# Peptides against a protein of PDB entry 6DSZ: the designs that were tried, part 87

Target 1, 361 residues: chain A of PDB entry 6DSZ
Amino acid sequence: NYVVTAQKPTAVNGCVTGHFTSAEDLNLLIAKNTRLEIYVVTAEGLRPVKEVGMYGKIAVMELFRPKGESKDLLFILTAKYNACILEYKQSGESIDIITRAHGNVQDRIGRPSETGIIGIIDPECRMIGLRLYDGLFKVIPLDRDNKELKAFNIRLEELHVIDVKFLYGCQAPTICFVYQDPQGRHVKTYEVSLREKEFNKGPWKQENVEAEASMVIAVPEPFGGAIIIGQESITYHNGDKYLAIAPPIIKQSTIVCHNRVDPNGSRYLLGDMEGRLFMLLLEKEEQMDGTVTLKDLRVELLGETSIAECLTYLDNGVVFVGSRLGDSQLVKLNVDSNEQGSYVVAMETFTNLGPIVDMCV

## One batch from the design tools (peptide; aimed at target 1 D262 M279 G317 D336)

Design b2_p28_7_s3 (made by RFdiffusion4, then SolubleMPNN; from b2_p28_7, 16 letters changed)
Fold by OpenDDE base, seed 5:
Structure b2_p28_7_s3 (fold): chain B 361 residues (1-361), chain A 28 residues (1-28)
Amino acid sequence: as target 1 above (361 residues)
Amino acid sequence: DEEEKAKAEREKKEEEYLKKLEEALKKR
């Protein structure tokens, strides 16, 4: 019996920060193929708490806090379309990850999207949205008492969705998405009716965005709206205000991931295919009536890291750089630059041993 | 609530740090 000591996966394919273990603990959750690692962020660094094996490759991993929950719940979708909602429970020294709800969300019909699985959660925790198949948007209503994740499909006229998010500050759950048609790439919004199980017209649209527009960032209040990341441009739209920037520095390499730094959505981290780390800054203007409007967008190069598959801001200028291609890192954003003009210092590096080739013998 | 105060102090300290970074990036 060769005990093939299955080497633990080291390549990171997702990361998220939130309050999963308690209301007070800051957690870093890392997805490594089928493995979920849970850490507590401390002044001394990352403290490991629990590792969880999943029944498939983690494709979506999102923290969310339903109304009346003291801590975040974890939504996971696997590449095999197994969905679950997980809760952390601790009783003394006993640590359990419990499944509150589960379901298989695979459809018998539909073309799997070439851009992969997208999973999003409404900021008000009314529903989960899934883009699994072309021309379909799957909705999982969030109900506390339901242990079975039931889903329904809404037909999308837009067959080629690039990215999708739920918007903030919407009376009804509202999606914003980039899609491609024969005329180019466009941004559209839809309201999602849980009652009627259909799309209603959303608050705004933007036709003919940049041809390589690839990512949607939902912006929290007070700004609201969305940021659209392209190859050459970064745009903001909220229905009333449009801003676009085309900083030459982003043309050098494709931005591939992003993370919100602050709760108000004034700052974002951006990572590109060269491992460059940027700060996207939303400059506010306070109006005489006390309303806050977006004045400008600015992109600042912070420094270089491993090529990020995912980024997450922790605290005190510490960022986790989850890498699939290279070593994952904890990095510090310093207020003062080094002699090379970098604001980034590596604190810790986590060796990536490469893809575990599951040699199915 | 002491916990709410501690949270608000952490959030304030975080914003002060990020603001200093933003100001440094603006002056370069």
Scores: peptide ipSAE 0.610, ipTM 0.934, DockQ to the pose 0.887
OpenDDE base, seeds 1, 2, 3, 4: peptide ipSAE 0.608, 0.601, 0.599, 0.602; ipTM 0.933, 0.932, 0.932, 0.931

Design b2_p28_7_s4 (made by RFdiffusion4, then SolubleMPNN; from b2_p28_7, 16 letters changed)
Fold by OpenDDE base, seed 1:
Structure b2_p28_7_s4 (fold): chain B 361 residues (1-361), chain A 28 residues (1-28)
Amino acid sequence: as target 1 above (361 residues)
Amino acid sequence: SAKEAERKRKEEEEREFLEKLVEALKKK
């Protein structure tokens, strides 16, 4: 009886940072196919806390904190459309991951989107949005008392959504998305009515963005709005202000992931297909009325890492580089560059043994 | 609280670090 010890997944397909174990602990959560790894970030490095097996490949993993929760909850969606909301509970040495809510959000009718599953959470925790199928936006209302995740669909006129996020600072839940039509790529916003189960007109739109616009970043207040990342350009729009940059350095390789560094959205990490790590900077201008507006956007090369599938800033200049194609890394950002002009130093490398072939036995 | 003071100190140290990094990047 050869117990083939199923090799644990090593390729990272998602990572998120937040306060999942407690309000005070900083956690790194790593998705490796069907496995969720939970770490506490310490001055000494990553301390493993728990590993959780999921009933399918993790497709979406997002931390969120409903009003009146002391710590973050975890939303997971699997590639088989099983959704759950998880809570960490510790009683002495006993650690339990509790399912607060669950549901299957698969539709019987619909074409799965070619760009894959997108899952987003409203910053005010009013709903979860899912782009699973072309021409549909699925909404899961967030209710504390509901253990069953019920969803409904809203029809999207825009059939080819590239990326979508919820915006910050909106009275109603508002999505911002990049979509493609025969005329090119565009950005549009919609308000989501839970009551009427429909879209209302959003606050702004931007027609004819870059043809290869691929990512939307929702920017928190005070800036608000969104950043749209393309192959050649990075643009900002909030309804009142538009700003675009086309730094030559980003043309060399496609930006594939991003992570917010500051809670106020003044800095972001960007990773490209060559493993280059950038910082995107939002320069502020304070108006006479005390309002903060975006003055400029800047992109700066930090250094080189493994090709990131996901990035997350931890603390003290430490970044986790989650890689699917290469080794994942903990890297440190330094104020002083090395002899090669890099601001990045690898602290730890996590060997990627390649794709686990899920032998469906 | 002592915990809140420590949190604020860490947040300030983090901000100062990132500001210095940004200044260094701007000098390139």
Scores: peptide ipSAE 0.523, ipTM 0.911, DockQ to the pose 0.893
OpenDDE base, seeds 2, 3, 4, 5: peptide ipSAE 0.512, 0.518, 0.519, 0.521; ipTM 0.908, 0.909, 0.909, 0.910

Design b2_p28_8 (made by RFdiffusion4)
Pose (drawn by RFdiffusion4):
Structure b2_p28_8 (pose): chain A 361 residues (1-361), chain P 28 residues (1-28)
Amino acid sequence: as target 1 above (361 residues)
Amino acid sequence: EEEEEEEEEEEEEELQEELEEMEEEDEE
């Protein structure tokens, strides 16, 4: 027999922003399935540089540039457990994606978990963290000689884990995650020590959270902490400091995705399965000592995009809406809600043949 | 009823200010 592609996969599973082509090159990297698309934000709008194609299903796609690098290094993990670090190199008149490092990191003894694979990267590029199998947190230290991507497993007493994030602004690599056991689910803190390959007691106390907490947000350096998005209550956790708001405006649909807008983290974008687009706020309270603190949380609706699986703010009040169930699109957020109450205006839609349920000729 | 309408207008104005600050930060 023989199989050809009549149409490339159009559903968007992942999208990230960063400086990948050069420095201050606003790149939008869109993950479809086996395809990877790279764009440069120009005055025209989204203009592509190179659409590559891999022999795997892109499951983790993150950007970073470690200590003393020219440009961000891209990291990709295949669902069949193929890990690689890439680098856009336009040295010549052509384009080549050199593979700085690669390695298969499948464990012969783990069970894939509910909520699938999670790929997290250290705030200061100390390591790559993986959550492939239940009870096994895999660490991949980041240096130069680890070109044949080597790795080691730590053990995780917490068996059922929902979402994991690396916390900003800590003494060393620290992890914040939501896990489930009997008696509801909780949030616990750990410290990754890649010198002894163990877990150390985390920075702060284990808190009880909402029963349906589904997302953890890594809050940047000026504030520090973690934001946990459940079904009905949005909570902020940072050591002893703790804030939460529970608007009934949210419970109608589960919040699925989030995206950081400002570098400060004062504004965030949220998405519903009903197709909404929220703005999560961390309002500031600059005090007498020239320091900045955080006072409250406020969520107010912006309008509605399409159902988003990915979410990314690009530039000049524009957000790329990566849709898996429908057309991906481009959106302009305006201060003046011109028509109705929607601060959202569609600029461009991308044909997504969506989940093809049935068909005929 | 009138007080609820005034509170809704204030919340809209506060949101508009946040969005305006976001646009100003993009210009910098």

Design b2_p28_8_s1 (made by RFdiffusion4, then SolubleMPNN; from b2_p28_8, 19 letters changed)
Fold by OpenDDE base, seed 2:
Structure b2_p28_8_s1 (fold): chain B 361 residues (1-361), chain A 28 residues (1-28)
Amino acid sequence: as target 1 above (361 residues)
Amino acid sequence: DEAARKAAEQEKAKLKEVLQELFEEEKL
């Protein structure tokens, strides 16, 4: 009887940072298939706090702070459409992960989207949005007293959504999404009416974006709007301003993940399919009226890492590189490049043992 | 060659400035 010691999953399929354990703690949360790992970010590195088994593969993992919560809550959606909102509680040495709310959001009818599950949270914590099925946008209203996650669907005319985010600074919850139709890829916005359970016309649209536009980044205030990342171009739009760049360096490999560095959305990390790490920069222009506008976009190559499935800026130039295909890394950004022109140094490497083949013996 | 070298030096200088700002903002 070979006791196959169930090897812990090592491939990372998601990571997020925030204040989950306390208001003061900076946490790194790592999804490894059905496992959630919780760390505190310290000056000495990552301190493990707890590991949690989930009832399925984690498909969405997002931190959010509803009004009047002292710390972040965790939204998880599994690949089996089990949704939960989790809270961290510590009493002395006892650590509990409390389920504040749960529900199954599976529909009986619908074509699962080929681009997978997308889950997003409104920055004002009014709702969770889910793209699970083609032609449907699922809304979970966020209510403090709701122990049972209830959802409703809004029909999307756009059947092939590539990516979707909630925008910042909107009076009503507003989504921005890239979609594909027979004419190409486009960007559109919708306001989400929670009351009427319908879409209203959003503030702007951009028809005929780059054919390979794949990601939406919602930009916080003061800029607002969104960044659209393609294979050849990066574009910004906020309804009033449009700006596009086409840096040749991004054509070499597809950008596959991003993470915001600054709370104000001035800098983002980008990772591509070759493990190249970039900084995307939003240059500010102050107008005579005191308004801040986007002057320019810039992309800078920082260096090379493992191929990122997810990126998380932590603190003090430390970045977690969550990798599914390679070893995950904790890397340090440096002000000065090395002799090879890299600004990235690996601090720690987390060996990826590959997919756990569930050998049912 | 020299124009390309100057452009690369300017890009490096700008990147250094950005990275310096990153570390200065986090120390405040």
Scores: peptide ipSAE 0.335, ipTM 0.807, DockQ to the pose 0.879
OpenDDE base, seeds 1, 3, 4, 5: peptide ipSAE 0.273, 0.324, 0.323, 0.307; ipTM 0.644, 0.803, 0.801, 0.798; seed 5 fails the geometry check

Design b2_p28_8_s2 (made by RFdiffusion4, then SolubleMPNN; from b2_p28_8, 14 letters changed)
Fold by OpenDDE base, seed 5:
Parts: C-alpha cells; structure tokens; sequence
Structure b2_p28_8_s2 (fold): chain B 361 residues (1-361), chain A 28 residues (1-28)
C-alpha cells in the first residue's frame, strides 16, 4: 500500500484578513482546496500558526465579528454545502479550532448557479446569505446560542444573479446584486425580513448597467452604497448619488477580484486576468452639513503580480496575492514608482506546484 | 440560436414552477 503522501495543495482559492487568533493579531487566512492555513502577519512576514483540514473544498471563507465578540469568527462553506462557524481558541501553547455551529445547507430542489456559490455576511452580523441555486436566496440567521445552523430560503425572482453583497448602514439587512435578464444586466436591492422570511423592496435599483458587470462591492459608511465593476466601466450608486468611470486601462483585461484597503472604503485593490494590480480610489467631498459624499472615482495602475484569484490588504502597504494559476505573492506597495512606473515590489513568492487533481479513483 | 433561447426559456419556466411548488409546500 503506497500511501502516496498527498502533496499539500499550493493553489490558493481564497484568502481573508482579520483578527481571528486574537483581537490584536492581524491574521491572514488562506484557503487551499480542503486546507485552511492560518498566519499571523508580523513585521518580519507571515508566521504560520495552524493548518486545518476541512471535510471538503472551501467555497466560501469569510470573517465576521458578532456583537460582543472580541475577535472574528470564521464562516466556511464547502463545495458540498457543509457550513460551519469556527472560533480560534488558545490555551497556553494549545491551539484549538472549535466549531461553534455547523450544518448542511444543501437543498433537494434547485439548479446550482452557473456563477457558483456565493456566501455573504451582513456587516451587522444579523445573517449570512447564500446564493447556491438559481431562484433561491438562503438565509442563515446568526444567533449566538445556536449550535446548529438553521437556514431558510427566500424566493428570488431574478434567476440569474451574477454577484451579491450585503450593504452597509442599512436598518434592515439589505442585499445589492447584479442580475441578468433578457434585457441585459441590472442592479437591484432587497431588504431581507427575517421575521416574514421574505424580500422587501430595497432602497434603490439601477437598470441597464454594463453588459459585463460582474462584481458588487459594498461600500462602508460614510459613503455607503455599492461599486459595480464591469469590463469597461466602474460605477458607484448609493440611492442618492450615481457616478461612473470608464478608464481605458481596465478594458484591456477583465477585473476578477477586489479587496478593500481602507476601513472607510476610500481605496480598493483590483486584480485582472493579466495579473495587473490597480487601486480604485474614492475621492471625498465634505458637505457643509458634515455629510461626506463621493466626489469622484479614480483608477491607478500599481503594477503587475501573479494572476490573483484573491487579494487581501494586510497592513503597511503589504498585500497578499493569492493565485490559483501562478505563484502566490506577498507584495509591497510603494508610494513612489520604480523606473518602470511600477509601485509593486515582490517581497515573497509561494511556489504553486499546480492543481492537485483529485483523481477520484 | 432561437432554439437555444427557447430551450433556455423553457428550462427557466420549469424551474419557476418547481420553485413555486417548493414554496407552496413550505408554507403548509
């Protein structure tokens, strides 16, 4: 019996940054197929803390902090619809990843969506939303005492959801999504009623967005609203203000991932299919009443990296570039460009040995 | 093709019907 020591997967399929190990520690969490790697971000680089084997390919990995928690919890959904909420516990040198809640969220009836599994968490931690199947939006209410993840479905009239996020600053949990119908792509919002288990009309909609609008970014307060990323355009809408830009530089390659840099949503990293790294900047205008409005959107080319599957800003201009197709990288963003006009310097490279083809024997 | 769009529409209508049946059962 040759136990082929299964090579550890090296291709990254997700990454998140937050405070998982403690309130003070900055963590990088990396999903590599069925494995979760947990690092502490230090001035010297990434310090490995723990590896966790999951019972399935990680499809969703999100950090969230419920009210009264000192550190972030981790939501994981697998490709086989196993959901769990994980907590890091350390007792001296003993490190345990505990399951606070778990459940299987697979439906008996539903068409799996072509755009795959989407999992989102309400910024106020009221619920988790899942787009698993066309015409269904699954809600997992977040209750602190619930060890069993109970979910219910809401009917979604829009069968072809492209991307969905929860908005910030909403009295009720509110989703914003890009969907496709025979007339094109559109953006809509819905309020989610936990009580009635239904959608209510959301605060705004935008019909006839760019045909290739593919991503929604929820923008924190004070701006609120959402950014819609297309092939040729980037748009912002918050119900009151609409802005659109069409920088020629983004047309060259499809933007495939994004990550918020500033907690207030002033800057975002964007990665395209060529490995180009951009900064999206939201310029502020302070009104006489003290309200902050979006003045303008700007995109800057920072440089080139490995083709990102996921991006996450760590700290001090350091970015983790999680790559599925190439080597993952730790890169530094500089204030000044080099002679080639690049603001990006590779600090560390993590060799990708290629996809471990799970040969289902 | 027109046939592919018709087939897509048929599948969407069938899905909508199945979803309606599902939600009618969940309300009982």
Amino acid sequence: as target 1 above (361 residues)
Amino acid sequence: SEKEEEEKKRREEELKKKLEELFEEEKK
Scores: peptide ipSAE 0.289, ipTM 0.829, DockQ to the pose 0.010
OpenDDE base, seeds 1, 2, 3, 4: peptide ipSAE 0.276, 0.261, 0.279, 0.281; ipTM 0.822, 0.812, 0.824, 0.822

Design b2_p28_8_s3 (made by RFdiffusion4, then SolubleMPNN; from b2_p28_8, 14 letters changed)
Fold by OpenDDE base, seed 2:
Structure b2_p28_8_s3 (fold): chain B 361 residues (1-361), chain A 28 residues (1-28)
Amino acid sequence: as target 1 above (361 residues)
Amino acid sequence: AEEERRKEEEERERLKRVLEELYKEEAE
C-alpha cells in the first residue's frame, strides 16, 4: 500500500491582502486550488497562521469590510458555485474560521461564460456581483444578518463580457465592463438597482476600445473612473477625462494581472505572460479649485519574476508573485536598479511541483 | 544618442523617486 502522501497543491490561482486575522495584522491569503493559506506579513517574512480546506476549487477570493466591522471578511466562490463569507476568530490559541453566510449561486439554466467566473464586490459593500453565465449578472445583496446568501439575476444585453468591476464614488452601485460585439470591444457602465432588480443607465460609455482590451481596473477617488488595459494600449476614463497611452513595451507580452499599490490608486503593479513586472503610474494634476485630475499615465518596467497569475503588494516594497505556471515568489522592489537595470530581487521562492492531477478514484 | 541617454537617465531618476515613495509612505 503506497500511501501516496497527497502532495499539497503548490500552484497559486489567487491571492489577496488585507486585515483578515485582526484589524492590525496585514495578511496574505493564497488560494491553491481547494486550499486557502493564511499568512501574517511580518518584517521577517510570511508567518503561516492557518490552512483551510475548501469544498471545491476557489474561483473568487475577495476581502471586504462592511460598515461596522473591525476587520475584513472573506468572500469565496468555488468553481461549483458554492459561495461563502468567512470570518477569522481567535480565542487564545484557538483559531476558527467561521462561516457567516453561505449559499449556492448556480443557475439551472445558463451557458457558463468562456472567460470564466468573475466575482466583484462593491467598494461600499452594498452587493457582490457575479458574472457566471453569458447574458446574466448575478447580484448578492450584502445584509448583515443574512446567513443564507440569496442572489438574483439581472439580464445583460451584452452577451460577451470580458471583465467587470464596480466603480468607486458612485451614489448607486455602478459596474464598468468591457464587452465584445461584432463591431469590436467596448466599455459600458450600468447602475445596479437593488430595489428594482434592474440596470439603469450608467454615467458613461466608450465605444470601440482596443480590440484586445481585457482588464478593467476601478480607480479610487479622487480620480475615480476606470483603467482599461489592452494588448497595445492603456486607457483611463471617468466620464469627463479620457486619456490613452500605447507604450511599445507592453506590446511584447499580454498583461494578465494587476494589483493596486496605494489606496488612492496612483500606482499599480502589472504582470505579463513573460513574467515582466511593471509599475503603472497615474500622474496627478491639482486644479485651482482643489480638484485632482489625471494628468498622464506612465508604465515603467521594474524587472522580471515568475509568470504571475496574481500579484499582491504587501509592505516595504515587498510583492508576492503568485504563480500557477512557475514558482511563486516573494520579491523586493529596490530603489536602485542592478547592473542589468532590474529593480526586482527575489527574497523567497516557493517551488511549484505542478498541478496535482487529483485522480478522482 | 546623448539625448536618448539623457531621457533614459531622467526616466530612471523618476522611477527611483516613485520607488522611494513606497518606503516613505510606510514610515509615516
Scores: peptide ipSAE 0.326, ipTM 0.799, DockQ to the pose 0.806
OpenDDE base, seeds 1, 3, 4, 5: peptide ipSAE 0.318, 0.321, 0.322, 0.320; ipTM 0.793, 0.794, 0.794, 0.795; seed 1 fails the geometry check

Design b2_p28_8_s4 (made by RFdiffusion4, then SolubleMPNN; from b2_p28_8, 12 letters changed)
Fold by OpenDDE base, seed 4:
Structure b2_p28_8_s4 (fold): chain B 361 residues (1-361), chain A 28 residues (1-28)
Amino acid sequence: as target 1 above (361 residues)
Amino acid sequence: KEEEEEERKKREEELKKKLEELEKEEAE
């Protein structure tokens, strides 16, 4: 009886930072195929707390804090369309991951989108949005008392959605998305009516964005709006203000992931396919009325890491670089550059052994 | 450093190939 100790997955396909174990703890959550790893971020490094097996490959992993929760809840969607909301509970030494709600969100009809599963949460925790199939946007209303995740579909006229996010600071839940049609790529917004189960016209749109526009970043207040990342350009739009930059340095490789550093959306990490790590900076202008507007966008090269599948800023300039194609890293961002002009120092490297082929033994 | 970077790149290419193979198998 060879107990083949199934090798643990090492390729990272998602990571998120928040307060999952407690209100006070800073956590790093790492998705490795079907496995969720939970760490506490300490001054001494990452402390492992729990590992959880999921019933399928984790496709979406997002922390969110509904009104009146003391700590974050975790939304997970698997590649088999199993959705759950998880809560961490600890009583003394007993650690439990509790399923607050669950459901299957698979549709019998629809073309699975070629760009894969997108899952997003409204910043005000009113709903979860899912792009699973072309021409459909699935909505899961968030209700505290509902143990069963119920979803409904809204038809999208835009069949080829590239990326989608919920915007911040909207009276109604509002999505912003990049889509492709025969005329090119465009950005559009829709308000989501839970009551009517339909889209209403959003606050703004931008037709004919860069042909390779691939990512939407929702910017929190006070700026609001969204950043659109392309191959050659980075653009900002909030309905009132448009700003675009085309820094030559980003043309060299495709930006593939991002993470917000500052809660106010002043800085974002960007990772490209060459493992270059950038800082995107939003320069503010304070108006006489106390409103904050975007003055400028700037991109700075920080250094080189493993090719990031996902990035998450932890604390004190420490960043987790989750890698699928390479070794994941814990890196330190320094204020001063080294002799090579790099601000990045690897603190720890996590060996990636590659994908676990489920050997059907 | 150059050898370590070459080994890293080689490993990344090997991982990329393995992932592409798995993605093909999952799509079949």
Scores: peptide ipSAE 0.197, ipTM 0.757, DockQ to the pose 0.018
OpenDDE base, seeds 1, 2, 3, 5: peptide ipSAE 0.178, 0.148, 0.180, 0.190; ipTM 0.743, 0.723, 0.758, 0.759

## One batch from the design tools (peptide; aimed at target 1 V261 Y343 M347)

Design b2_p29_1 (made by RFdiffusion4)
Pose (drawn by RFdiffusion4):
Structure b2_p29_1 (pose): chain A 361 residues (1-361), chain P 29 residues (1-29)
Amino acid sequence: as target 1 above (361 residues)
Amino acid sequence: STEYHYEEDPETGLEFPYAKEPLFQKPVP
């Protein structure tokens, strides 16, 4: 027999922003399935540079540039457990994606977990963290000689884990995650020590959270902490400091995705399965000693995009809405809610044949 | 470096970040 592609996969599973082509090159990297798309934000709008194609299902896609690098290094993990670090290199008149490092990191003895694979990267590029199998947190240290991507497993006493994030602004690599056991689910803190290959007691106390907590947000350096998005209550956790708001405006649909807007983290974008788009706020309270603290949380609805699996703010009040169940699109957020109450205006839609349930000729 | 200015809605108090030197200039249809 023989199989050809009549149409490339159109559903968007992942999208990230960063400086990948050059420095201050606002790139939008869209992950479909086996395809990877790279764009440069120009005055025209989204203009592509190179659409590559891999022999795998892109499951983790993150950007970073470690200590003393020219441009961000892209990291990709295949669902069949193929890991690689890539680098856009336009040294010649052509374009080549050099593979700085690669390595298969499948464990012969783990069970894939509910909520699938999670790929997290250290705030200061100390390591790559993986959550492939239950009870096994895999660490991949980041240096130069680790070109044949080597790795080692730590053990995780917490068996059922929902979402994991690296915390900003800590003495060393620290992890914040939501896990489940009997008696509800909780949030626990750990410290990754890639010198002894162990877990150390984390920075702060283990807190009880909402029963349906589904997302953890890495809050940047000026504030520090973690934001946990559940079904009804949005909570902020940072050591002893703790804030939460529970607007009934949210329970109608589960919040699925989040995206950081400002570098400060004062503003965040949220998405519903009903197709909404929220703005999560961390309002500031600059005090007498010239320091900045955080006072409250406020969530107010912006309008509605399409159902988003990915979410990314690009530039000049524009957000790329990566839709898996429908058309992905481009959106302009305006201060003046011109029509009705929707601060959201569609600029461009991308044909997504969506989940093809049935068809005929 | 990228610099931002903020515009506030007089009714809701919402503030939106706009780049002082926007890279993206596609008009709204």

Design b2_p29_1_s1 (made by RFdiffusion4, then SolubleMPNN; from b2_p29_1, 12 letters changed)
Fold by OpenDDE base, seed 1:
Structure b2_p29_1_s1 (fold): chain B 361 residues (1-361), chain A 29 residues (1-29)
Amino acid sequence: as target 1 above (361 residues)
Amino acid sequence: MKEYEYKTNPETGLSFLYSKNPKFQMPVP
């Protein structure tokens, strides 16, 4: 009897940090195919708390905190379009992951988008947005009393959405997205009306962005707006302020992931396809009226890591590098460079044994 | 509220935000 102990997946396809186990705990959540790993960040390192099997590959994993919740909730969408909202509950030594809400959000009609599943949450927790199919934006209203995730579709005129985020500081939920048409790539915003189940005109748009613009980063207040990352350029826009940089160093490899370091949106980690780790810095200008505007953008090369599928800043300069293609890492960011000129030091490496072919026999 | 401090390399101008009371204090090997 060869008990082929099914090797656990080691390739990371998503990671997020937040306060999932409690308001005070800092957690790292890691998606490894169908497995969710939950850690507590401690002074001594990552402490494993719980492992959860999901029904299907995790495609979206986002923490959010609705008004009046003491801790973060977890939204998960699987590649099979099963959606759930999870809550961590601990009673003494008993740890339970509670499904607060669930639903299947698959449509009978629609072409799955080539850029895959995108799931986003409104910063004010009014809704979840899903780009699953071309020409459709799915909305899941967030209601505390609803155990069943109900969704509706809004028709999107822009058929080829590359990336989409909710903006911060908007009276109505507002999406910002990069899309492609025959004229090139563009950025547009829409307000999402829950009442009318339609898009309204957003606060701004930018036509003819870089041809390879691939990512949108929503910037929190006081800056607001969004960062658009391309192959050659990084652009900030908030409707009033436009600023673009084209640092030569980013041309060498495509930036594929990002993570906000500062709550105020002053800094972001960027990872490229060569495993280079960058810091994107937003330089502030305080105006006489107390308004904060963007003065400049700067990119700094920090060092090299495994090729990141996802990045998340933990605490005290420690970053988790989730890798699908290589070993995941805990790395330390240092103010001073090492002898090789790197600001990155590997603290721990998690061996990636490759894709587990779940041969469901 | 988590208190943060900036540490800045005066030569490079590179700054990092550190928690005054960090949760993660693992020594760098």
Scores: peptide ipSAE 0.501, ipTM 0.903, DockQ to the pose 0.868
OpenDDE base, seeds 2, 3, 4, 5: peptide ipSAE 0.388, 0.446, 0.451, 0.408; ipTM 0.867, 0.890, 0.890, 0.879; seeds 4, 5 fail the geometry check

